Peptides against a protein of PDB entry 3OIQ. Designs and how they scored, part 17

Target 1, 212 residues: chain A of PDB entry 3OIQ
Amino acid sequence: KNRIFVSSSKDFEGYPSKAIVPVQFVALLTSIHLTETKCLLGFSNFERRGDQSQEDQYLIKLKFKDRGSERLARITISLLCQYFDIELPDLDSDSGASPTVILRDIHLERLCFSSCKALYVSKHGNYTLFLEDIKPLDLVSVISTISTKSTNSSKHSSSELISECDLNNSLVDIFNNLIEMNRDEKNRFKFVKLIHYDIELKKFVQDQQKVL

## One batch from the design tools (peptide; made by RFdiffusion4, then SolubleMPNN)

Design b1_p10_1_s3 (from b1_p10_1, 6 letters changed)
Fold by OpenDDE base, seed 2:
Structure b1_p10_1_s3 (fold): chain B 212 residues (1-212), chain A 10 residues (1-10)
Amino acid sequence: as target 1 above (212 residues)
Amino acid sequence: MKKYDENLEL
């Protein structure tokens, strides 16, 4: 099935009012919402949407219908948080109640770049997104990819062509949006407040700021 | 306008 690359969450406004469409995007993880009844991940590319919040532009549901899907959701959250050095409350509470995790504004402390595969599901003009797959992206690898404008298409097998161009363009757009947010005195986002803000990220941001 | 529905099921 052809998977559609999504550069903007506004694209869903044009989608069918009754469909299941495989989609993919790259975005920053902005929120985690795990309760006893649901699991949601928020993502954003920080595209300007007027006066609307730039967080949670892509709300992704994990299946949470049975013990198997709940376990898979919890494992997915644990693995993502381990990869991004996000502290979770101990999920192994002896109380038999599954802990509630509500994290917001993750992007203010950590740049959690993620490549997501999802199902757009629409009924009666409403839509949701269901997670199919998630790949966390290393920040050093993201910086290197943007910096090198790699014309070297490593031709990995012809069946999952994420256009390397679409991925790279979306990564550039995210950084440009973060630079604009960093320049805005009213915006809470500041690169210097990231826990992982280092000399490499500092240099990269300074070099990108000269192009904007 | 399409709305996100967190309760929508597959």
Scores: peptide ipSAE 0.691, ipTM 0.966, DockQ to the pose 0.844
Fold by OpenDDE base, seed 5:
Structure b1_p10_1_s3 (fold): chain B 212 residues (1-212), chain A 10 residues (1-10)
Amino acid sequence: as target 1 above (212 residues)
Amino acid sequence: MKKYDENLEL
């Protein structure tokens, strides 16, 4: 089955009420919820949804049913947090209490761009998203991709065609939404409050603000 | 409107 690229979490409203659909999206990591019984990742593209919170537009469930799936979930969280420089407690502590991690509003301190592959699973008109794969994206690479409008997808084989256009459009939309949030005095998001706010990101934001 | 359900299983 072809994987569907998802530009908005509103797309799921039109999906089948009983299906398993492979999906893919690009979004910012907004939350981590790891307990003894569950692992959830929140993501957002910060699309405007009226007065609703723009956090956790994509809630992704990791399998957490047995020691093997729990271990894989903990490793996944550890590797993501290492990649994004997110400080976590030691998840491998021999102390028989599994550490609880509850992080929210991650995007206020770090832009954690992620390409996610997931299974949309629906039953009785409700849905969930199961993580299949996650690729963290480097911010410099994201900025370069948007800035160059790089039509130079060098010949990666036709079987994993995310339309390079769909990826780029989603990345642009995320930045545009963040720029709007940054301009809103009521919004907590500010680029200058990001821990990794540098000259490159500053320049990119300033240049993108002139196009909006 | 479809609701997210964290209790749904594969």
Scores: peptide ipSAE 0.692, ipTM 0.966, DockQ to the pose 0.853
Fold by OpenDDE base, seed 3:
Parts: C-alpha cells; sequence; structure tokens
Structure b1_p10_1_s3 (fold): chain B 212 residues (1-212), chain A 10 residues (1-10)
C-alpha cells in the first residue's frame, strides 16, 4: 500500500474529510499522555505556526480499547522511554490502578527523534492519527546522516520505501527549526540545556549555524 | 480548518 511521507502537519488540512490514509513522518517526541482510558504521543517538527505552541503538531493515538491493546500501549511507552533514557514510574504496579503518566516538553531535555508510521483517519471534517509503527532514531545516527548526505539506500522491501531524500530533508528542517528556537531569546529551547548535550552535537550545531 | 479529534475511533 502506498504510504505518504508527510513533511508538515499542515498537509492534513488538504486531506479528505472522510478517509483512512497511511502516512509516515519523522519528528521529535514532545509529549506522552497515558491514562486509564487513553494513550497519546505528541510529536513536532517545530515548524513555525505563528504564535501557536509548536508542540504536539502530530498527536498520535495508540489503540486502547481492551486489556490486550492497553498492555501493548504500556509496553510501547516503556520501550520508547527506555531507549530515550526517560524515567517512568513502574507501569506494572500490583495495585490494580494503571499509573497515569503525563510528560510534556520532552524536547527541552532530550532530542527524541522518531520515525512514525500512522493511519490518518478522518470523519465529519475532523481527523486523528493512529500509531501503526514507531522507530526511535539515535541522535548520533541522525547527525551522521545529515552530515554525510548518505545515499546508502537501506534495502527495505519495495512496498515501504521512504524516499531517503524526504527523511534527510525533514531531519535538516527539524535541526534548522531548533537552531532558530535556540537563537530566539523568548524560546525555552536551548541546546545547552539538553541532558545529552555533548561535543559532537555542539560541533554539528555550530557548523549548521554558519549556513543559516 | 480541520480539527484534531482525540475521540475519533477506527
Amino acid sequence: as target 1 above (212 residues)
Amino acid sequence: MKKYDENLEL
């Protein structure tokens, strides 16, 4: 099935008002919302949208309808948080109440790059996104990919090929947006406040700042 | 303008 690569969450404004469209994007994880009744992940490319919050530009639902889907959602959150070194309360508490997790502004402390596959679902002119798949991306791998303009086609099966060009362009756009936010004195985002801010990220940002 | 709906189901 042809999956559409999405470079901007504004693209959904032009989508059909009653459809199911498989989409893919790359973005930073910005929020986690796990309750007794729902699981949502927020993502952003930090594309400028006037004076509106740049967080949660891609709000994605996990299926949360039965004990099996709820367990899968909790496991998905635990594995993502383990990969990004995000501390969560123990989700397996023997007290029959599932813990509520509400994390926001994740990008202020950690750059959690994620490749997401989702279903765009629309009805009555409204839409939502349902998670199909998520791949966390290593920051060193993201920096190396942008720096080398790597043309190394990872031979994924012909039915799921993201254009390597679309992925690289979106990663560059995210970093450019973060550099602009870092330069803005009013913006809370600063690279030097990231817990994982190292010499490699510092050098990469300094080199990109010379081109902008 | 299309609105995000957190209550929309598959």
Scores: peptide ipSAE 0.691, ipTM 0.966, DockQ to the pose 0.840
Fold by OpenDDE base, seed 1:
Structure b1_p10_1_s3 (fold): chain B 212 residues (1-212), chain A 10 residues (1-10)
Amino acid sequence: as target 1 above (212 residues)
Amino acid sequence: MKKYDENLEL
């Protein structure tokens, strides 16, 4: 079954009301919700949606039904947080209480670009997204990918490829949305408040701001 | 309009 690249979380409005559809998207990690009974990851591309919060446009559920799936969910969160330098409470506490992690607004401190594979699952007009795979993306690699407009169409066979075009367009759209948020005095997002704000990111943002 | 439902199962 071909995986569908999703550029907007609005695309799900047009999907079937009873289906299982493999999807893929690129977005920023915005939230982590781990409790004793559930694990959710929030992502956003910050597409403007009127006065609604632009956070958690893609809410991804991890399987959390048994000790094996719970352990896999905790390991997944730990590895993502290690990759993005996100501080977590110790998840291995000897106190037999499963630690609760609720992180929100992650994008205000860190740009956590992620390529997600998920199952869109719909029943009776409601839907959910189940995580199949996640790849964290390095910010330097994201900036370089946007800047170089990789014109190297090397002939890789067309049956499993995310269009490099779809990936690049989504990354550009995210940065454009962040630039608009940074220009809005009412918006909490500011590039200069990112913990990892460096000369490279500063230059890239300044160059993109001249095109918008 | 489709609503997200965190209680849906596979």
Scores: peptide ipSAE 0.692, ipTM 0.966, DockQ to the pose 0.865

Design b1_p10_1_s4 (from b1_p10_1, 4 letters changed)
Fold by OpenDDE base, seed 1:
Structure b1_p10_1_s4 (fold): chain B 212 residues (1-212), chain A 10 residues (1-10)
Amino acid sequence: as target 1 above (212 residues)
Amino acid sequence: SKSYDESLEL
């Protein structure tokens, strides 16, 4: 099926006012909102949007209508948090209440690169996004992918894979935006405050900062 | 401008 790669959340302004469109994007996980009644994931590429918060540019709904979909949502959150080493608050509340997870500004502590497949659903000019699939990306793999200008034109023209160019461009754009945020003294984001800040990330950021 | 609508369902 034709899935559209989305480089900017502004692309949705040009989308149909009544449609279901399969989309795919790469962004950083910024928020998790899990309650008794809903599950949302927030993502951002930190594209400049005037004076608005750059968080949650892509709000993705998980289906949360029955015990089966609720279970799948909870498992999805658990697996993502396990992969990114995100500590969920131990809501061992003795009260038997469904654990409520509200995490914001995840990008201030961890760069959680994610490749998302979603359904864009619009009605009457408004839209929402429903999660179809999520692939967490390893930061070392992201850095290597950007650093190696992939000359591997492997002619595997399967019309269902993201163009390697679209992925690389989006990853570069995210890092460029993070470098700009890191240079801004008023911005809370700083690479040196990331829990996983290592020699490889430090070198990569220093090399990218010389080109910008 | 298109707005995000959390109330929309599949």
Scores: peptide ipSAE 0.711, ipTM 0.970, DockQ to the pose 0.865
Fold by OpenDDE base, seed 3:
Structure b1_p10_1_s4 (fold): chain B 212 residues (1-212), chain A 10 residues (1-10)
Amino acid sequence: as target 1 above (212 residues)
Amino acid sequence: SKSYDESLEL
């Protein structure tokens, strides 16, 4: 399938007002909203949008129409949270009520880089995003990818023409935006407040700050 | 401008 790489959530302004378009983007997980009736994931690249909240620039729906899709959504959330070391209440509680999970501002504590495949679905000039696939990205791998400038076209993505360059550029842009947020005294985001803030991340941020 | 519509379904 021809999947479009999306570098900005503003790109959707130019999309068709009645379409289904396969898209992919890379962003940080910012929110999780799981209730009895819906499952949403919020993502952001922290692109400057004036005075608006930089969170949930990509709001993605998980299919939540039947017991099978609900179970798949809960499993997806569980696996994602296990990967990023996000504490969740037990989603399998015998208490007959499905647990409600509402997490916000995830990026203030953890950098949860994710490569998302979604369907852009538009009707009447409005749109939504449906999750098709999610790949969590390891922070060490993200840092190494940005640092190595590796134009090594791994021939392995022949079926989805997403440029490795587009992925790398998007990761760089996210880090640059985070560096700007970290420099802003009014911004709540600070690298030193991340639970996983280590010497490697510190060095990487210091080296990137010299170029910006 | 386009808005996000959470009510849209596949």
Scores: peptide ipSAE 0.712, ipTM 0.970, DockQ to the pose 0.861
Fold by OpenDDE base, seed 4:
Structure b1_p10_1_s4 (fold): chain B 212 residues (1-212), chain A 10 residues (1-10)
Amino acid sequence: as target 1 above (212 residues)
Amino acid sequence: SKSYDESLEL
C-alpha cells in the first residue's frame, strides 16, 4: 500500500470522508496524554494557522482497548521519554492504579523530532490518526542531514519510497518555523531555553537565520 | 471543515 507523506496537517481537509489512509509525517513531539482509558501523542511542525495554537497539529491515538495494547502504549511512551530524556513518573508502579501522565509544551524544553507512521481513519466526515510506528530522530543527525544536503540516498530497497527530499524539506520547514517563533517576543519558544542548547545547535540556528 | 474525532476506532 502506498504511504502518503504529509507535509501539513491541513492536507487532511482534502482527504476522503470515509477512508483508511496510511500516512507518514515528521514533526516535533509537543504533548503526551496517558490515562487509564486513552493514550494520545501531540505533534507539531509549527505551521502558522492564524490565531490557533500551533501545538498538537497532529494528534495521534495509540490503541488502548485491551491489556496488550495498553502495555504496548505504556512501553512506547517509556521508550520515547527515555530517548528524549523526558522525566516520567514510574509507569510500572506496583500500585494497581496506572499513573496518569499529562505533559504539554514539550518543545519549550526539548526538540523531540519524530518520524511517525499513522493511519488516517475517517468516518462521517471526521477523522482520527492511529499510530503504526514512531522513530525518534537525534537532533545532531537532523542538523547534519539538513546541513549536508545528503545526495547519498542509500537506496535501501524498502518499497516504502518516501523521498528523502520530503523528509528533509519538512525538517527545514520546522526549523524555519522555530526561528520565526524565536524572533517573536510574544512566543514562549526560545532556543536558549532548551535544556540541550549547545554550541552546535547555536551555530546551526545562527547560520539558518542568515538565510531567512 | 473536517474535525478531529478522538472517539473514532479502528
Scores: peptide ipSAE 0.711, ipTM 0.970, DockQ to the pose 0.851
Fold by OpenDDE base, seed 5:
Structure b1_p10_1_s4 (fold): chain B 212 residues (1-212), chain A 10 residues (1-10)
Amino acid sequence: as target 1 above (212 residues)
Amino acid sequence: SKSYDESLEL
């Protein structure tokens, strides 16, 4: 089955009420919820949805049913946090209790761009998302991809890749939304408050702000 | 509208 690229979590409103649909999206990591019984990742593209919270527009479940799936979930969280320089409490507590990790508003400190593959699973008109794969994206690479207007139609005729256009459009949309949030005095998001705010990101934001 | 349902399993 072809994987569907999702530009908005509103797309799920039109999806089947009983299906399993492979999807893919690009978004910022906004939350991590790891407990003894579940693992959830929140993502957002910060699309404006009226007065609704812009966080956790894509809530992704990791399988957490047995020791194997729990281990995979914990490893996934550890690797993501290592990649994004997110400090976690030591997951290796000698006490045999799995540490609880609840992080929210990650985007206020770090832009954690992620390409996610998930299963949309619906039953009785409700849905959930299960993680299949996650690729963290380097911010420098994201900035370069947007800036270069990737005219490289990579002739990789593999029917399974997101169109480079869909990826780029989603990344641009995210940055545009962040710029709007940064301009809003009521919004907590500010680029200058990012721990990794550097000259490159500053320049990129300033250049994008001239086009918006 | 479709709601997110955390109780759904694969």
Scores: peptide ipSAE 0.712, ipTM 0.970, DockQ to the pose 0.861

Design b1_p10_2_s1 (from b1_p10_2, 5 letters changed)
Fold by OpenDDE base, seed 5:
Structure b1_p10_2_s1 (fold): chain B 212 residues (1-212), chain A 10 residues (1-10)
Amino acid sequence: as target 1 above (212 residues)
Amino acid sequence: SKSYDESLEL
């Protein structure tokens, strides 16, 4: 089955009420919820949805049913946090209790761009998302991809890749939304408050702000 | 509208 690229979590409103649909999206990591019984990742593209919270527009479940799936979930969280320089409490507590990790508003400190593959699973008109794969994206690479207007139609005729256009459009949309949030005095998001705010990101934001 | 349902399993 072809994987569907999702530009908005509103797309799920039109999806089947009983299906399993492979999807893919690009978004910022906004939350991590790891407990003894579940693992959830929140993502957002910060699309404006009226007065609704812009966080956790894509809530992704990791399988957490047995020791194997729990281990995979914990490893996934550890690797993501290592990649994004997110400090976690030591997951290796000698006490045999799995540490609880609840992080929210990650985007206020770090832009954690992620390409996610998930299963949309619906039953009785409700849905959930299960993680299949996650690729963290380097911010420098994201900035370069947007800036270069990737005219490289990579002739990789593999029917399974997101169109480079869909990826780029989603990344641009995210940055545009962040710029709007940064301009809003009521919004907590500010680029200058990012721990990794550097000259490159500053320049990129300033250049994008001239086009918006 | 479709709601997110955390109780759904694969």
Scores: peptide ipSAE 0.712, ipTM 0.970, DockQ to the pose 0.854
Fold by OpenDDE base, seed 4:
Structure b1_p10_2_s1 (fold): chain B 212 residues (1-212), chain A 10 residues (1-10)
Amino acid sequence: as target 1 above (212 residues)
Amino acid sequence: SKSYDESLEL
C-alpha cells in the first residue's frame, strides 16, 4: 500500500470522508496524554494557522482497548521519554492504579523530532490518526542531514519510497518555523531555553537565520 | 471543515 507523506496537517481537509489512509509525517513531539482509558501523542511542525495554537497539529491515538495494547502504549511512551530524556513518573508502579501522565509544551524544553507512521481513519466526515510506528530522530543527525544536503540516498530497497527530499524539506520547514517563533517576543519558544542548547545547535540556528 | 474525532476506532 502506498504511504502518503504529509507535509501539513491541513492536507487532511482534502482527504476522503470515509477512508483508511496510511500516512507518514515528521514533526516535533509537543504533548503526551496517558490515562487509564486513552493514550494520545501531540505533534507539531509549527505551521502558522492564524490565531490557533500551533501545538498538537497532529494528534495521534495509540490503541488502548485491551491489556496488550495498553502495555504496548505504556512501553512506547517509556521508550520515547527515555530517548528524549523526558522525566516520567514510574509507569510500572506496583500500585494497581496506572499513573496518569499529562505533559504539554514539550518543545519549550526539548526538540523531540519524530518520524511517525499513522493511519488516517475517517468516518462521517471526521477523522482520527492511529499510530503504526514512531522513530525518534537525534537532533545532531537532523542538523547534519539538513546541513549536508545528503545526495547519498542509500537506496535501501524498502518499497516504502518516501523521498528523502520530503523528509528533509519538512525538517527545514520546522526549523524555519522555530526561528520565526524565536524572533517573536510574544512566543514562549526560545532556543536558549532548551535544556540541550549547545554550541552546535547555536551555530546551526545562527547560520539558518542568515538565510531567512 | 473536517474535525478531529478522538472517539473514532479502528
Scores: peptide ipSAE 0.711, ipTM 0.970, DockQ to the pose 0.843
Fold by OpenDDE base, seed 3:
Structure b1_p10_2_s1 (fold): chain B 212 residues (1-212), chain A 10 residues (1-10)
Amino acid sequence: as target 1 above (212 residues)
Amino acid sequence: SKSYDESLEL
């Protein structure tokens, strides 16, 4: 399938007002909203949008129409949270009520880089995003990818023409935006407040700050 | 401008 790489959530302004378009983007997980009736994931690249909240620039729906899709959504959330070391209440509680999970501002504590495949679905000039696939990205791998400038076209993505360059550029842009947020005294985001803030991340941020 | 519509379904 021809999947479009999306570098900005503003790109959707130019999309068709009645379409289904396969898209992919890379962003940080910012929110999780799981209730009895819906499952949403919020993502952001922290692109400057004036005075608006930089969170949930990509709001993605998980299919939540039947017991099978609900179970798949809960499993997806569980696996994602296990990967990023996000504490969740037990989603399998015998208490007959499905647990409600509402997490916000995830990026203030953890950098949860994710490569998302979604369907852009538009009707009447409005749109939504449906999750098709999610790949969590390891922070060490993200840092190494940005640092190595590796134009090594791994021939392995022949079926989805997403440029490795587009992925790398998007990761760089996210880090640059985070560096700007970290420099802003009014911004709540600070690298030193991340639970996983280590010497490697510190060095990487210091080296990137010299170029910006 | 386009808005996000959470009510849209596949």
Scores: peptide ipSAE 0.712, ipTM 0.970, DockQ to the pose 0.853
Fold by OpenDDE base, seed 1:
Structure b1_p10_2_s1 (fold): chain B 212 residues (1-212), chain A 10 residues (1-10)
Amino acid sequence: as target 1 above (212 residues)
Amino acid sequence: SKSYDESLEL
């Protein structure tokens, strides 16, 4: 099926006012909102949007209508948090209440690169996004992918894979935006405050900062 | 401008 790669959340302004469109994007996980009644994931590429918060540019709904979909949502959150080493608050509340997870500004502590497949659903000019699939990306793999200008034109023209160019461009754009945020003294984001800040990330950021 | 609508369902 034709899935559209989305480089900017502004692309949705040009989308149909009544449609279901399969989309795919790469962004950083910024928020998790899990309650008794809903599950949302927030993502951002930190594209400049005037004076608005750059968080949650892509709000993705998980289906949360029955015990089966609720279970799948909870498992999805658990697996993502396990992969990114995100500590969920131990809501061992003795009260038997469904654990409520509200995490914001995840990008201030961890760069959680994610490749998302979603359904864009619009009605009457408004839209929402429903999660179809999520692939967490390893930061070392992201850095290597950007650093190696992939000359591997492997002619595997399967019309269902993201163009390697679209992925690389989006990853570069995210890092460029993070470098700009890191240079801004008023911005809370700083690479040196990331829990996983290592020699490889430090070198990569220093090399990218010389080109910008 | 298109707005995000959390109330929309599949």
Scores: peptide ipSAE 0.711, ipTM 0.970, DockQ to the pose 0.858

Design b1_p10_2_s2 (from b1_p10_2, 4 letters changed)
Fold by OpenDDE base, seed 5:
Structure b1_p10_2_s2 (fold): chain B 212 residues (1-212), chain A 10 residues (1-10)
Amino acid sequence: as target 1 above (212 residues)
Amino acid sequence: SKSYDDSLEL
């Protein structure tokens, strides 16, 4: 079955009530929830959904059933946090108890763009998303991709083509949503509060703001 | 509407 690119977590409303559907999306990492019993990653594209929280629109579960899957989850979290310069408590506590990590509002300090492959799993009209793969995206690369309207289809073989258009459109939509949030005085998100706010991001935001 | 269900397992 082909993997479905998902531009909105609203798409899941139309999905089957009992299925396994491979999906892919691009979003910002918003939360990390690692406990003794579960590991969840929250993502958002900040699509406006009325009065609903814009956070955790894509809640992704990591398998956390046995020592092997738990280790893989912890490694995944560690690598993501290392990539995004997110400070974590030492997960290798000598105390035998893995520390609980609960991070929220990550997007207020860091834009952690991520391309996620997941399994949509539904039963009885409810669903969950299981992580299959995650690729962190470099912000400079994201900015360059949007700015260049890269029509250069990197000739990656036809079998896993997420439409480069779908990826680019989702990245643009995220930035547009962030710009709207930045303009809203009531919104906590401000580009100037990002730890990594630089001249490049500033320029990009200023240029995008002229089109919106 | 479909709700997220963290109790679902693969």
Scores: peptide ipSAE 0.690, ipTM 0.966, DockQ to the pose 0.857
Fold by OpenDDE base, seed 3:
Structure b1_p10_2_s2 (fold): chain B 212 residues (1-212), chain A 10 residues (1-10)
Amino acid sequence: as target 1 above (212 residues)
Amino acid sequence: SKSYDDSLEL
């Protein structure tokens, strides 16, 4: 299936007012909204949008229509949060009350790089994004991928992969945007406030700052 | 302009 790589969430302004379009993007996880009736994930690449908030540029809806889809959504959130060391309340509580989880500004504490596959769904000019697949990306692997510039086109011959060029360009753009935010005294984002801020990330940021 | 609508269903 022809899946479109999306480098900017502004691209959706040009999309059809009635369509279903398979898309993919790479972004940071910024929010989680889980209630009894809804599950949403927020993502951002922190592209400048004038005076608008940069936190939830890609809002992704999980299917939440029946007990089976609800269980799948809760498992997806649990596995994602386990991968990124995000503390959640126990979602499997034997108490028949489904826990409500509302997390915002996740990027202020953790860089949660994620490769997302979604369906752009438009009706009457408005749109939503439905999650099809999510792959969390390891930060050490992200830093290594950017640093090596390696178009190591491993011929993994599946017609559904993100191009290595599109992935690498998006990862570089995200880091450049984070560097600009870190330089802005008015911006809350600071690399030194990340829980996982280490010598490797520090060195990488310092080396990227010399090129910008 | 297109707006995000979280009420839309598949």
Scores: peptide ipSAE 0.691, ipTM 0.966, DockQ to the pose 0.841
Fold by OpenDDE base, seed 1:
Formats: C-alpha cells, structure tokens, sequence
Structure b1_p10_2_s2 (fold): chain B 212 residues (1-212), chain A 10 residues (1-10)
C-alpha cells in the first residue's frame, strides 16, 4: 500500500478535501494530551511558519471510543514516556477519575525523535491524522545516521519502506531548525538545557553549526 | 487553508 513520506506539514494543504491517505513522517514529540474523552500526540519538525507557534505541526489522534481503544492509547502513552524518560503524573491516583495528562513543549527538555505512520483523513476540506504506528528513535542512532552519509545505495529492496534518503533529509532539516532556534536569543529552545545533553550531542551540534 | 479537525472520526 503506497504510504506517502511527508517532509512538511504544509504538504497537507495540497491533499484532497475528501480522502484517506496513508502517510509517514519523522518529527520530534512536542505534546501529549490525554483526557477522559480524547488522546492526541503533537509533533513538530520546527519548520518556519512565519510568526505562528512551531509547536504541534503534526497533531495525531489516537482512537479513544471504547475501553479497548482507551486502554491501547494509555499503553501507547506509557510506553513512549518510558522510552523517552518522560515523567508522567501518577496515573494511579486512587481517585476513580481517569488521569488527565497534558504535557507541552517536550522538546525543550528532551529530543524525542519519532517515526510515525498515520492515516490522513479529510472531509469538507478539514483533516485529521489517525495514528497507525509509532516508532521512537534513539538520539545516538539519529546522530550516527546523519553523520554517516549512507553510501549503502546497493540494496534495491523494492518494499514500500521509506527511502533512507527521505528519513535522513528530514532528520537533517530538524537539526538545522533546532540550530536556528538555539541561535535565536528570543527562542526558549537551547541544546544546553536538554536533560540528556551529552558530549556526543554537543560535538554533533558544534560540527553542524560550522556548516550553517 | 486546510484546518486540523479533531472531531473527525475514522
């Protein structure tokens, strides 16, 4: 099934006003919104959108219609937070109220790279994105992937997998956007404020800053 | 301009 790789959330402006289109993108997790009735994940590549907030360029809806889908949504959030070392407020509050989780600006503390598969669903010119699959990406692996120009042009796996080039280009674009944000004194994002800021990330950022 | 609509269902 032809899945479209999405490099920009602006691509959706050109999409059909009534369609279901399987899409895939890579972006940073920016927000989590879990209530009693809804679950959304926000993602961004921090592409410049004029004076608008660069937060939540990709809003992904999880199915939340019945006990089974609610359970799957909660498990998905728990596993993502566990992988990225994101502290959730205690979901086990003894008050029989379903815990509400609202996290924003996750990228200010942690670079949570994620490969998302979603369904673009449009009706009457508006759209939503439904989560089909999510793969968290390790930051060391992301840095390694960008640093190693993939010279492995040789295996024609004709499988409907994203071009390694599309993934690498999007990862480079995200880092370039983060470097621009880090250089802007008005921008809240700073690499040195990331909880996981290490020698490897520092060196990588310093090397990329010399090319930009 | 296309707007995100979180009321849409699958």
Amino acid sequence: as target 1 above (212 residues)
Amino acid sequence: SKSYDDSLEL
Scores: peptide ipSAE 0.689, ipTM 0.966, DockQ to the pose 0.855
Fold by OpenDDE base, seed 4:
Structure b1_p10_2_s2 (fold): chain B 212 residues (1-212), chain A 10 residues (1-10)
Amino acid sequence: as target 1 above (212 residues)
Amino acid sequence: SKSYDDSLEL
């Protein structure tokens, strides 16, 4: 089956109740949950969902069924945290138990843009998402990509154009949602509280705020 | 309604 690009986690409500569907989305990393028995990554595009938490709209399970898959999950978490400059709590618990990592609200300190490939897996009407691949996206590259697409249609193939348009639309939607959250006095998210808040991000946000 | 189920395995 072809991979489906997903712009909203609400799309899964319409999916089959017993299927395996390869999907792709772009979102911000919001949480990491690593225990002895499971590994979950939370992602969000911050689409408004009434009074529900805007966090963890995409919960992605890493395979965690044997020592090999557990090792791969831990390496994946370590590499993501290294890329985004996320401090992991020292995994040296003196107890020979695998360290538990629970990070939440990552987006309040760091914008961790990620392109995810996953398997939608449904059984008995419920679903889970299994990680197949993750590509961290550099914030400067994201800002550049959004800023440059206003003018130059260089003709790549029609299939690459669709996937690239879907990616860019999702990145724009995420920034628009973050701008709305930043304007809301009740929302904890503020651009000026990001550890990596610089002159480039400030200028980009100011320019996007004029279009909204 | 469909819900997320983290108990599902592949």
Scores: peptide ipSAE 0.689, ipTM 0.966, DockQ to the pose 0.836

